Peptides against a protein of PDB entry 3T6J. Designs and how they scored, part 298

Target 1, 375 residues: chain A of PDB entry 3T6J
Amino acid sequence: PIVESYIGFIESYRDPFGSRGEFEGFVAVVNKAMSAKFERLVASAEQLLKELPWPPTFEKDKFLTPDFTSLDVLTFAGSGIPAGINIPNYDDLRQTEGFKNVSLGNVLAVAYATQREKLTFLEEDDKDLYILWKGPSFDVQVGLHELLGHGSGKLFVQDEKGAFNFDQETVINPETGEQIQSWYRSGETWDSKFSTIASSYEECRAESVGLYLCLHPQVLEIFGFEGADAEDVIYVNWLNMVRAGLLALEFYTPEAFNWRQAHMQARFVILRVLLEAGEGLVTITPTTGSDGRPDARVRLDRSKIRSVGKPALERFLRRLQVLKSTGDVAGGRALYEGYATVTDAPPECFLTLRDTVLLRKESRKLIVQPNTRLE
Target 2, 372 residues: chain A of PDB entry 3T6J as posed
Amino acid sequence: PIVESYIGFIESYRDPFGSRGEFEGFVAVVNKAMSAKFERLVASAEQLLKELPWPPTFEKDKFLTPDFTSLDVLTFAGSGIPAGINIPNYDDLRQTEGFKNVSLGNVLAVAYREKLTFLEEDDKDLYILWKGPSFDVQVGLHALLGHGSGKLFVQDEKGAFNFDQETVINPETGEQIQSWYRSGETWDSKFSTIASSYEECRAESVGLYLCLHPQVLEIFGFEGADAEDVIYVNWLNMVRAGLLALEFYTPEAFNWRQAHMQARFVILRVLLEAGEGLVTITPTTGSDGRPDARVRLDRSKIRSVGKPALERFLRRLQVLKSTGDVAGGRALYEGYATVTDAPPECFLTLRDTVLLRKESRKLIVQPNTRLE

## One batch from the design tools (peptide; made by RFdiffusion4, then SolubleMPNN)

Design b2_p27_3_s2 (from b2_p27_3, 11 letters changed)
Fold by OpenDDE base, seed 4:
Structure b2_p27_3_s2 (fold): chain B 375 residues (1-375), chain A 27 residues (1-27)
Amino acid sequence: as target 1 above (375 residues)
Amino acid sequence: EEVKLPTSDPSASGDGKAVELDPSVAR
């Protein structure tokens, strides 16, 4: 088998400032079959990058073909096992030297094992579909998230010599209609500038890329889905995201007005964006469970994903990227923290919903990592 | 930029062969 490993101070999720890496390491075996799908995605990446909702001037100047493999994790040392990884965690290196993507396939497989009776916050009619397609949809999401999410976009930089990596005279900010007014200076990084919101913001961008691009027929085809199956995968992927946004409330601490998990904060933000889109796209309805206690249901109107959801996400995602590219911390913080704010304001009453989420909280899965054998 | 899809709660312990899975993945 092909063995991959890494070890070091890599991820900074546990650093409130997003700067200091946690010591992490894994040993994994390449899943050749699943890796082949990701290689097909890589082969289409250059074209798919053009589908992202920002001008080419905000995308990398040159496409650098990355590696993408699916890994079956044998051992993982760290505070948590990710579903996917994009490395290095330096945007400058990503855009100039390239990057590598991995999907932790067996981690994803564990995630797929949800018992129907434990599946919270979905309509009964959606549960079977969700169970059927959660896995495949998550594979799509992870692939897009890593490769085209984290792997996309350009940072505008002025180097130590004063040279810009963009044409100041011709590049226009699509949000303002003006020339670029801000950029990263020498020594400034994404994490150093955006600090407390950097990790969650980037995860939100990557998740949004996944949702946005999963609508593209070519993406579904790459993963082997066509026709009704492709539409179901799309639906479940979006449904999973909006559900995750509700579940995210578990990780909000009202007393401290802070979030404890970057990805969950990101998913809540996406939920807020899609709720703001209105038109019946997403509905969260408080209910009473069979036990007589509070419950909730998330509904996603499948027919409105493309007509309502996509445009809303497109605008939001473009704003995320533009603010990131230009190093506009003030604008980025205002945007992101605005959507990340949790109040009890109607109609959503998120703090009340949080109580429901906590009430319905299930125990986290404990993963015992596998061994290999020779046959 | 940090590039992991769902990571566990930083408060959770994940060592050795047993790891608490991220809620977004586990639920």
Scores: peptide ipSAE 0.024, ipTM 0.507, DockQ to the pose 0.136; fails the geometry check
Fold by OpenDDE base, seed 1:
Structure b2_p27_3_s2 (fold): chain B 375 residues (1-375), chain A 27 residues (1-27)
Amino acid sequence: as target 1 above (375 residues)
Amino acid sequence: EEVKLPTSDPSASGDGKAVELDPSVAR
């Protein structure tokens, strides 16, 4: 087997300022079969990047073909196990040297072991479909998230010599219609500028890319889905995201007005975006469970994903990228924190829903290091 | 920026990497 490992200060999610890496390490084995799917995605990446909702001037000048591998984790030492990884965590290096993507495939598989009776917040009609397609949809989402999410977009930079990596005269901000008015100066990074929201914001961007591009037939074909299956994968991927947005409330601390998990915050933001789109796309309905206690149901109208969801996500995703590219911290913070705000305002009453989420919380699953045998 | 896949880190402490584990599964 092909063994991959890494060790060191890598991820900064535990740093409130998103700057200091947590020491972690893993040993994993390459899943060749799943890696082949990601290789096909990589082969299409340059084309798919053009489908993203920002001008080419906001995309990387040169596409650098990354590595993408699916890994079965043998051991992981850290505070948590990711579903995927994109490294290095330096934007400058990502733009100039390239990056590597990994999917921790068996970690994803563990997530699929949810019993139907324990699956919360879904309509009964969606549960079987969700169980069936959660895994495949996650593969799609992770692939897109890592490769085309984290792997996309350009930061506008002025170097130490005063040179710009973009044409100041010709590049237009698609949101304002004006020339670029802000950029990263020498020594400024995404994390340094956006600080407390940087990680979650980037995750939100990457997740949004996943949702947006999973609608593209070519993506589904790469993963081997066609026809009704492809539509089901799309539906479940979006459904999973909106459900995750509700579940995310567990990770919000009202007393501190903070989020404890960057990805969950990102998912909540996406939920808010899709709720804002209206038109019956997403509905969260408080209910009473069979136990007589509060419950909730998330409903996603499949027929409105493309007509309502996609345009809403497109606009949002473009704004995320433009604000990121231009280093507009004020605008970015205003946008992101606006959607990340948790209140008890109707109709959603998110703080009340949080209580419901906590009430319905299952016991933490323990991921145990597998005993791997060579057969 | 470290691009982490969404963690379904069941840890309420938020210390986990974004594995979109079904938060229900990570619970």
Scores: peptide ipSAE 0.025, ipTM 0.519, DockQ to the pose 0.049; fails the geometry check
Fold by OpenDDE base, seed 5:
Structure b2_p27_3_s2 (fold): chain B 375 residues (1-375), chain A 27 residues (1-27)
Amino acid sequence: as target 1 above (375 residues)
Amino acid sequence: EEVKLPTSDPSASGDGKAVELDPSVAR
């Protein structure tokens, strides 16, 4: 077996300032079959990057082919087990030296073991479909999130010598129609500039890339889905995201106006974006459960994903990237914190929904180390 | 001793780049 290890101070999600890495490590075995799918995705990555909703001037000048491997984790030491990883965590290094991607395949498989009777906040008609396609849709989302999410976008930089990595005269900000007015100076990084929102903002961008690009037929083909299956995978991926946005409320602390988990905050933001799109795309309906206590249902109109959802996500994702590229912290914070705000305002009444989410909270799943056998 | 892999509890403060796509894994 091919063994990979990952050890060090790597992820900074536990640092409120996003700077200090948590010491973590794993030992894993390469899953060759699943890795082959990700290799096909890598082979198409340069072309798929062109499908992202920003001008080429806001994308990396040169595509650096990454390594992407699916791993079956044997042992993991850390505060949480990721489904996927993109390293290094420094954007400057990713732009100049390249990056690696891993999918923790057996971690994803554990997530797929959802019992129908325990599946909350979905319509009955969606539950069977959700159970069937949750796994495959996650594989797609993780692959896109890591490779084309974290692996995409350019930071505009002025180096220590005063040189720019972009043409100041010709590059236009697609949101303002003006020349670029802000950039990263020498010594400034994504994390240093965006600080408290940097991690969640980047996760939101990466998740949004996943949702956006999963609509592309080539992506589904790479993963082996065609026709009705491809459409179901798309639907379940989007449905999972909007459901996750509701579930995210568990990780909001109203008293402190604080989010405790970067990915969940990101998913809530995406939910808010898709709700704002309107036109019946997403509906959250408070209900009463069979136990007589509060419940809720999330509905996603699959027929409106492309017509309503995609354009809304496109605009939002472009704004995220433009603000990131230009180092516009004020604009980025205003945008992101605006969508991340949790109030009890109608019609959604998110604080009330949070109570419902907490009421319906399931027990934490324990992930147990697998046994290996030499055959 | 069966090394229990820590469950990504999204409720636990600051899970790293754990793209926990499934919040249910966090539970």
Scores: peptide ipSAE 0.030, ipTM 0.541, DockQ to the pose 0.078; fails the geometry check
Fold by OpenDDE base, seed 2:
Structure b2_p27_3_s2 (fold): chain B 375 residues (1-375), chain A 27 residues (1-27)
Amino acid sequence: as target 1 above (375 residues)
Amino acid sequence: EEVKLPTSDPSASGDGKAVELDPSVAR
């Protein structure tokens, strides 16, 4: 078997300032079959990057072909097991040296093992479809998230010598219509500037890239989905995201006005964006469960994903990228924290919904180290 | 920066910032 491993201070999610890495490591075996799908995605990456909703001037000047491998984890040491990884975490290195992507395939498989009777917050009519396509849709999402999410976008930088990595005279901010007015100075990084929101913001951008690009037929084809299957994968991917946004409320602490998990905060933000789009795209309805206690249902109108959802996400995703590229911390924080705010304001009453989410909370899944054998 | 997709159970990371697999996926 092909064995891969890494070890070190890598992820900074546990640092409130997003700067200090947690020590982690894994040992894994390459899943060749799944890796082949990601290799095809890599082969299309340069073209797919052009489909992202920002000008080429806000994208990396040169695409560096990364490695992308699906891994079956034998052991993982850290505070949490990711579904996918994009390294290094330094944007400058990603731009100049390249990056590597991995999908932790068996972690994904475990994560998506769902019993129908335990599946919360979905309409009955969606449950079977959700169960069927959750795994495949997640593979798509992970691939896009890592490769084209984390792997995309340019930071505007002025180096120590005063040189810019962009043309100040010709590059226009698509949101303002004006020249670029802010950038990263020497020694400034994404994490150093955006600090407390950096991790969650970046995850939100990456998740949004996944949702946005999964609508592209070429992406679905790469993963082997066509026709009705492709549409179902899209639907379930979007449905999973909006459901995740509701579930995210578990990780909000009202008393501290704080999010305890960056990805879940990101998913809540996306939910808020899609709710704001209106037109019946997403509906969260408080209900009463069979047990007589509070419940909720999330409904996503499939027919409105492209007409309502995509444009809303496009605008939002562009704003995320532009603010990131320009190092506009004030604008970025205002945007992101605005969507990340949890109140009990109607019509959603998110704090009330949080109580429902907590009430319906399932037990934590435990990932146990697998055994290997020689056959 | 290695941006990891969410870990399986956000509650597993006691300090809430770990890349948690979508608890919705884990459930």
Scores: peptide ipSAE 0.023, ipTM 0.509, DockQ to the pose 0.062; fails the geometry check

Design b2_p27_3_s3 (from b2_p27_3, 11 letters changed)
Fold by OpenDDE base, seed 5:
Structure b2_p27_3_s3 (fold): chain B 375 residues (1-375), chain A 27 residues (1-27)
Amino acid sequence: as target 1 above (375 residues)
Amino acid sequence: EAVKLPTSDPRASGEGKAVPLDTTVAR
């Protein structure tokens, strides 16, 4: 078998400032069959990058083809096991040297083991479909998230010699219609500039890329879905995201006005964006459970994903990228923290919903790692 | 950067239940 491993101070999610890495490591075996799907995605990546909702001038000048493998994890040492990884965690290196993607396939498989009776916040009519397609839709989302999410976008940089990596005279900011007025200076990085919001902001961008590009037929074809199956995968992927946005409230601390998990904050932001789109796309309805206690239901109108959801996400995702590219911390913070704010304002009453989420939360699952043997 | 699974998030509260890590079945 092909064995892959990494070890070191890699992910900084536990650092409030996004700077200090947690020491972690894994040993895994390459799943060749699953890797083949991701290889097809890689082969189409350069074309799919053109489908992202920003001008080519805001995309990397040259796509550096990465490795993308599905891994079956044998052992993982760290605080939490990821579903996917994109490394290195330095945007400058990603732009100049390239990157590597991995999907932790057997970790994903554990997440797919959902019992219908324990599935919260979904309509009964959606539960069977959700259970059926959660796994496949998540594979699509992770692939897009890592490869085309984290792997996309250009940072505008002025180097130590004063040279720009973009044409100041011709590049136009699509949001303002003006020339580029801000950029990263020598020594400035994404993490150093955006600091406390950098991780969550980037995760939000990557998740949004996943939702946006999963609508493209070529993506579904790569993963082997056509016709009604493809539409169901799309629906479940979007449904999972809006549900995750509600579940995310568990990781908000009202007393401190902070989020404890970057990905969950990102998912809540996306939920807020899609709710703001209106037109009946997403509806969260407080209900009463069979036990007489508070409950809730999330509904997503599948017929409005393309007509309402896609345009809303397009505008939001473009803004995320433009603000990231230009190093506009003030604008980026205003945008992101605006959507990340949790209040009890009607109609959603998110703080009240948080109480419901906490009431209905399941016990944390512990991942028991396997042993291998020769037979 | 990595996508963390909610079920494996160490910041989640509550009593943990052990779930075995199975290999991905190729479909």
Scores: peptide ipSAE 0.013, ipTM 0.470, DockQ to the pose 0.074
Fold by OpenDDE base, seed 3:
Structure b2_p27_3_s3 (fold): chain B 375 residues (1-375), chain A 27 residues (1-27)
Amino acid sequence: as target 1 above (375 residues)
Amino acid sequence: EAVKLPTSDPRASGEGKAVPLDTTVAR
């Protein structure tokens, strides 16, 4: 349909336990031109899923072709307007019944209106590229995040009758080299098992899928980028993610040792993973601004994205998926909370950087919903 | 699941400038 809508208890980001949905609703119109790009992505999805860094046994048994549509939002009721949506939010239903993806195109467009002089934490040489390619890179990231991020991976389940949806004798955990030792039992869900980290963990997995797969030439081709433009889109996408990881510190509360925003926590985790990779891939340098106050610069070495960044992200993303598939809450929590921990330990001194982030915080944009006219 | 970009997250603290959404669909 040209007009799309949904309403109900949809997203659980505001629930501390990640279980109860917030009441949300929208009305939107289809952007046909952008939807055509996502349709091409859907057409390649089955092939691209094979590029993900886990064995086929950890992927969905059957590819269910989803819908993916770009929407221009007319009205949105909720605590926040997203850039993209993948529904339903039940992994078991996603793998058995399928899912629908939407990109809120006009929400993405709002992100493009950044003034160069207000762009924080980037090197001067990166600012023009960032401004130019932020929009296109966001389209790529959202498409991959929704379709191949949230739309990927299998949960190992034992049903009420005791039957497994995987072969216990032949499926091997790629991290341990052993048979599968844990799974979801009847009545257990991703959210119920992983609870407080479930939402952020899943967002981190989806964002990581986006970064990982955006390196694939076929993905960039689908979105209409080739040659130097494709490389710039990749660079800006990764640069945006590491910058977002720094900006994420705004949403950390040191006194409570908690995160107030699941996506921002996820982006910080990715930053930590890429920093851990070392070799000069990502560098955060405290500086002094022109005003004499603390500032910082994030540098990403584009020449090391494939050689250093990709392998680090591959290993991390595989671990995320394996722990998710097997329902290994202890392992998953240890991994994720380890990277989500914010301390003032050198060399990064993240708590000190947080003060800088807060100092350099820009005013948020207020999204004003439009009306349509028949001319 | 919903993706929220840092620049579009309304849950970010602080005052902000109003930004209109463009819903112009090419006919």
Scores: peptide ipSAE 0.014, ipTM 0.480, DockQ to the pose 0.069; fails the geometry check
Fold by OpenDDE base, seed 1:
Structure b2_p27_3_s3 (fold): chain B 375 residues (1-375), chain A 27 residues (1-27)
Amino acid sequence: as target 1 above (375 residues)
Amino acid sequence: EAVKLPTSDPRASGEGKAVPLDTTVAR
């Protein structure tokens, strides 16, 4: 088997400022079959990047073909096990040198061990479909998230010599219609500028890329889905995201007005974006469980994903990218924190929903050392 | 950057059932 590993200070999610990496490491075995799907995705990456909702001037000047591998984790040392990884975590290196993507495939499989009867917040009619397609849809999402999410976009930079990596005269901000008015200066990084929101913001961007591009037939074909299956994968992927946005409330601390998990905050933001789109796309309905206690249901109208959801996400995703590219911290923070705000305002009453989420919270799954078998 | 599963977040509260990973390597 092909063995991969990494070790060191890598992910900064434990740092409130998103700057200091946590020391972690893993040993994993390459899943060749799943890796082949990601290789096909990589082969289409340059084309798919053009489908992202920003001008080419906001995309990387040169496509650098990354590695993408699905891994079965044998051991992981750290605070938490990720589903996917994109490294290095340095935007400059990603732009100039390239990056590597990995999907921790067997970690994803463990996440799906939820029993149907314990699956919260879904309509009964969606539960079986969700159980069936959660895994496959997540493979799609992780692939897109890592490769085309984290692997996309350009930062506008002025170097120490005063040179720009973009044409100041011709590049237009698609949101304002004006020339670029802000950029990263020498020594400034994504994390240094956006600080407390940098990680979550980037995760939100990457997740949004996943949702947006999973609608593309070519993506689904790469993963082997066609016809009704493809539509089900799309539906479940979006459904999973909106559900995750609700579940995310567990990771919000009202007393401190902060989020404890960057990805969950990102998912909540996406939920808010899709709720804002309206038109019955997403509905969260408080209910009473069979036990007589508060419950809730999330409904996603499948028929409105493309007509309502996609345009909403497109606009949002474009804004995320433009603000990121231009280093507009004020605009970026205003946008992101606006959607990340948790209040008890109607109609959603998110703080009340949080209580429901906590009440319905499943016991934490503990991932233990795997058994490895040769078949 | 890494996509973390909610169930793997060490900050998630609650006791849970141990879930083993099963990794199969094809010959």
Scores: peptide ipSAE 0.013, ipTM 0.468, DockQ to the pose 0.066
Fold by OpenDDE base, seed 2:
Structure b2_p27_3_s3 (fold): chain B 375 residues (1-375), chain A 27 residues (1-27)
Amino acid sequence: as target 1 above (375 residues)
Amino acid sequence: EAVKLPTSDPRASGEGKAVPLDTTVAR
């Protein structure tokens, strides 16, 4: 088997300022069959990048073909094992040197195992579909998240010599219609500028890219889905995200007005964006469970994903990217923290919903020592 | 960056369910 190792101070999620990496390591074997799907995605990446809702001037100048491999983890060290990885975590290096993507297949497989009777916050009619397509939809989402999420976008930079990596005269900010007024100076990085929101913001961008691009038929074809199956995968992917946004409330600490998990904060933000879109796209309904205690149901109108959801996500995703590219910390923080705010304001009453989420909380999965089989 | 599963965060409150990270390697 082909063995890969991953080791270093890489991910900074545990640093409130997003700067200091936690030691992480794993040893894994390549899953050739699943890797083939990601290779096809890589082959289409350059074209798919053009489908993202920002001008080419906000995208990388040169496409660098990355590696993408599905790995089965044999051993791991760290606070948590991810489902997917994009490295390096330096935008400048990603732009100039390239990057590598990894999907941890057996980690995803663990996530796929869901018991119907334990599945919370979904309508009964959606449960079977959700169970059936959760796995495939995760594969799609992770692939897009890593490759085209983290792997996309350009930072506007002025180097030490005063040279810009963009044409100041011709590049227009699509949100303002004006010339670019802010950029990264020498020594400034994404993490250094956006600090406390950098990790969650970037995860939100990557997740949004996944949702946005999964609507593209070519993406689904790459993963082997066509027709009704493709539509079901799309639906479940979006449904999973809005559900995750509700579940995210578990990781909010009202007393401290902070989030304890960057990805979950990101998912909540996406939920808020889709709720704001209105028109019955997403509905969260408080209910009473069979036990007589509070419950909730998340409903996503499948027929409105493209007509209502996509445009809302497009606008939001473009704003995320533009603010990131221009190093507009003030604008970025205002946007992101606005959506990340948790109040008990009607109609959603998120703090009340949080109580329901906590009440219905499922036991977390603790990934333990793996069993390796040779076949 | 790394995608973490919602149910895999070790910082989550509550009881943890042990799940083996099994894999099959082709010969």
Scores: peptide ipSAE 0.251, ipTM 0.751, DockQ to the pose 0.066; fails the geometry check

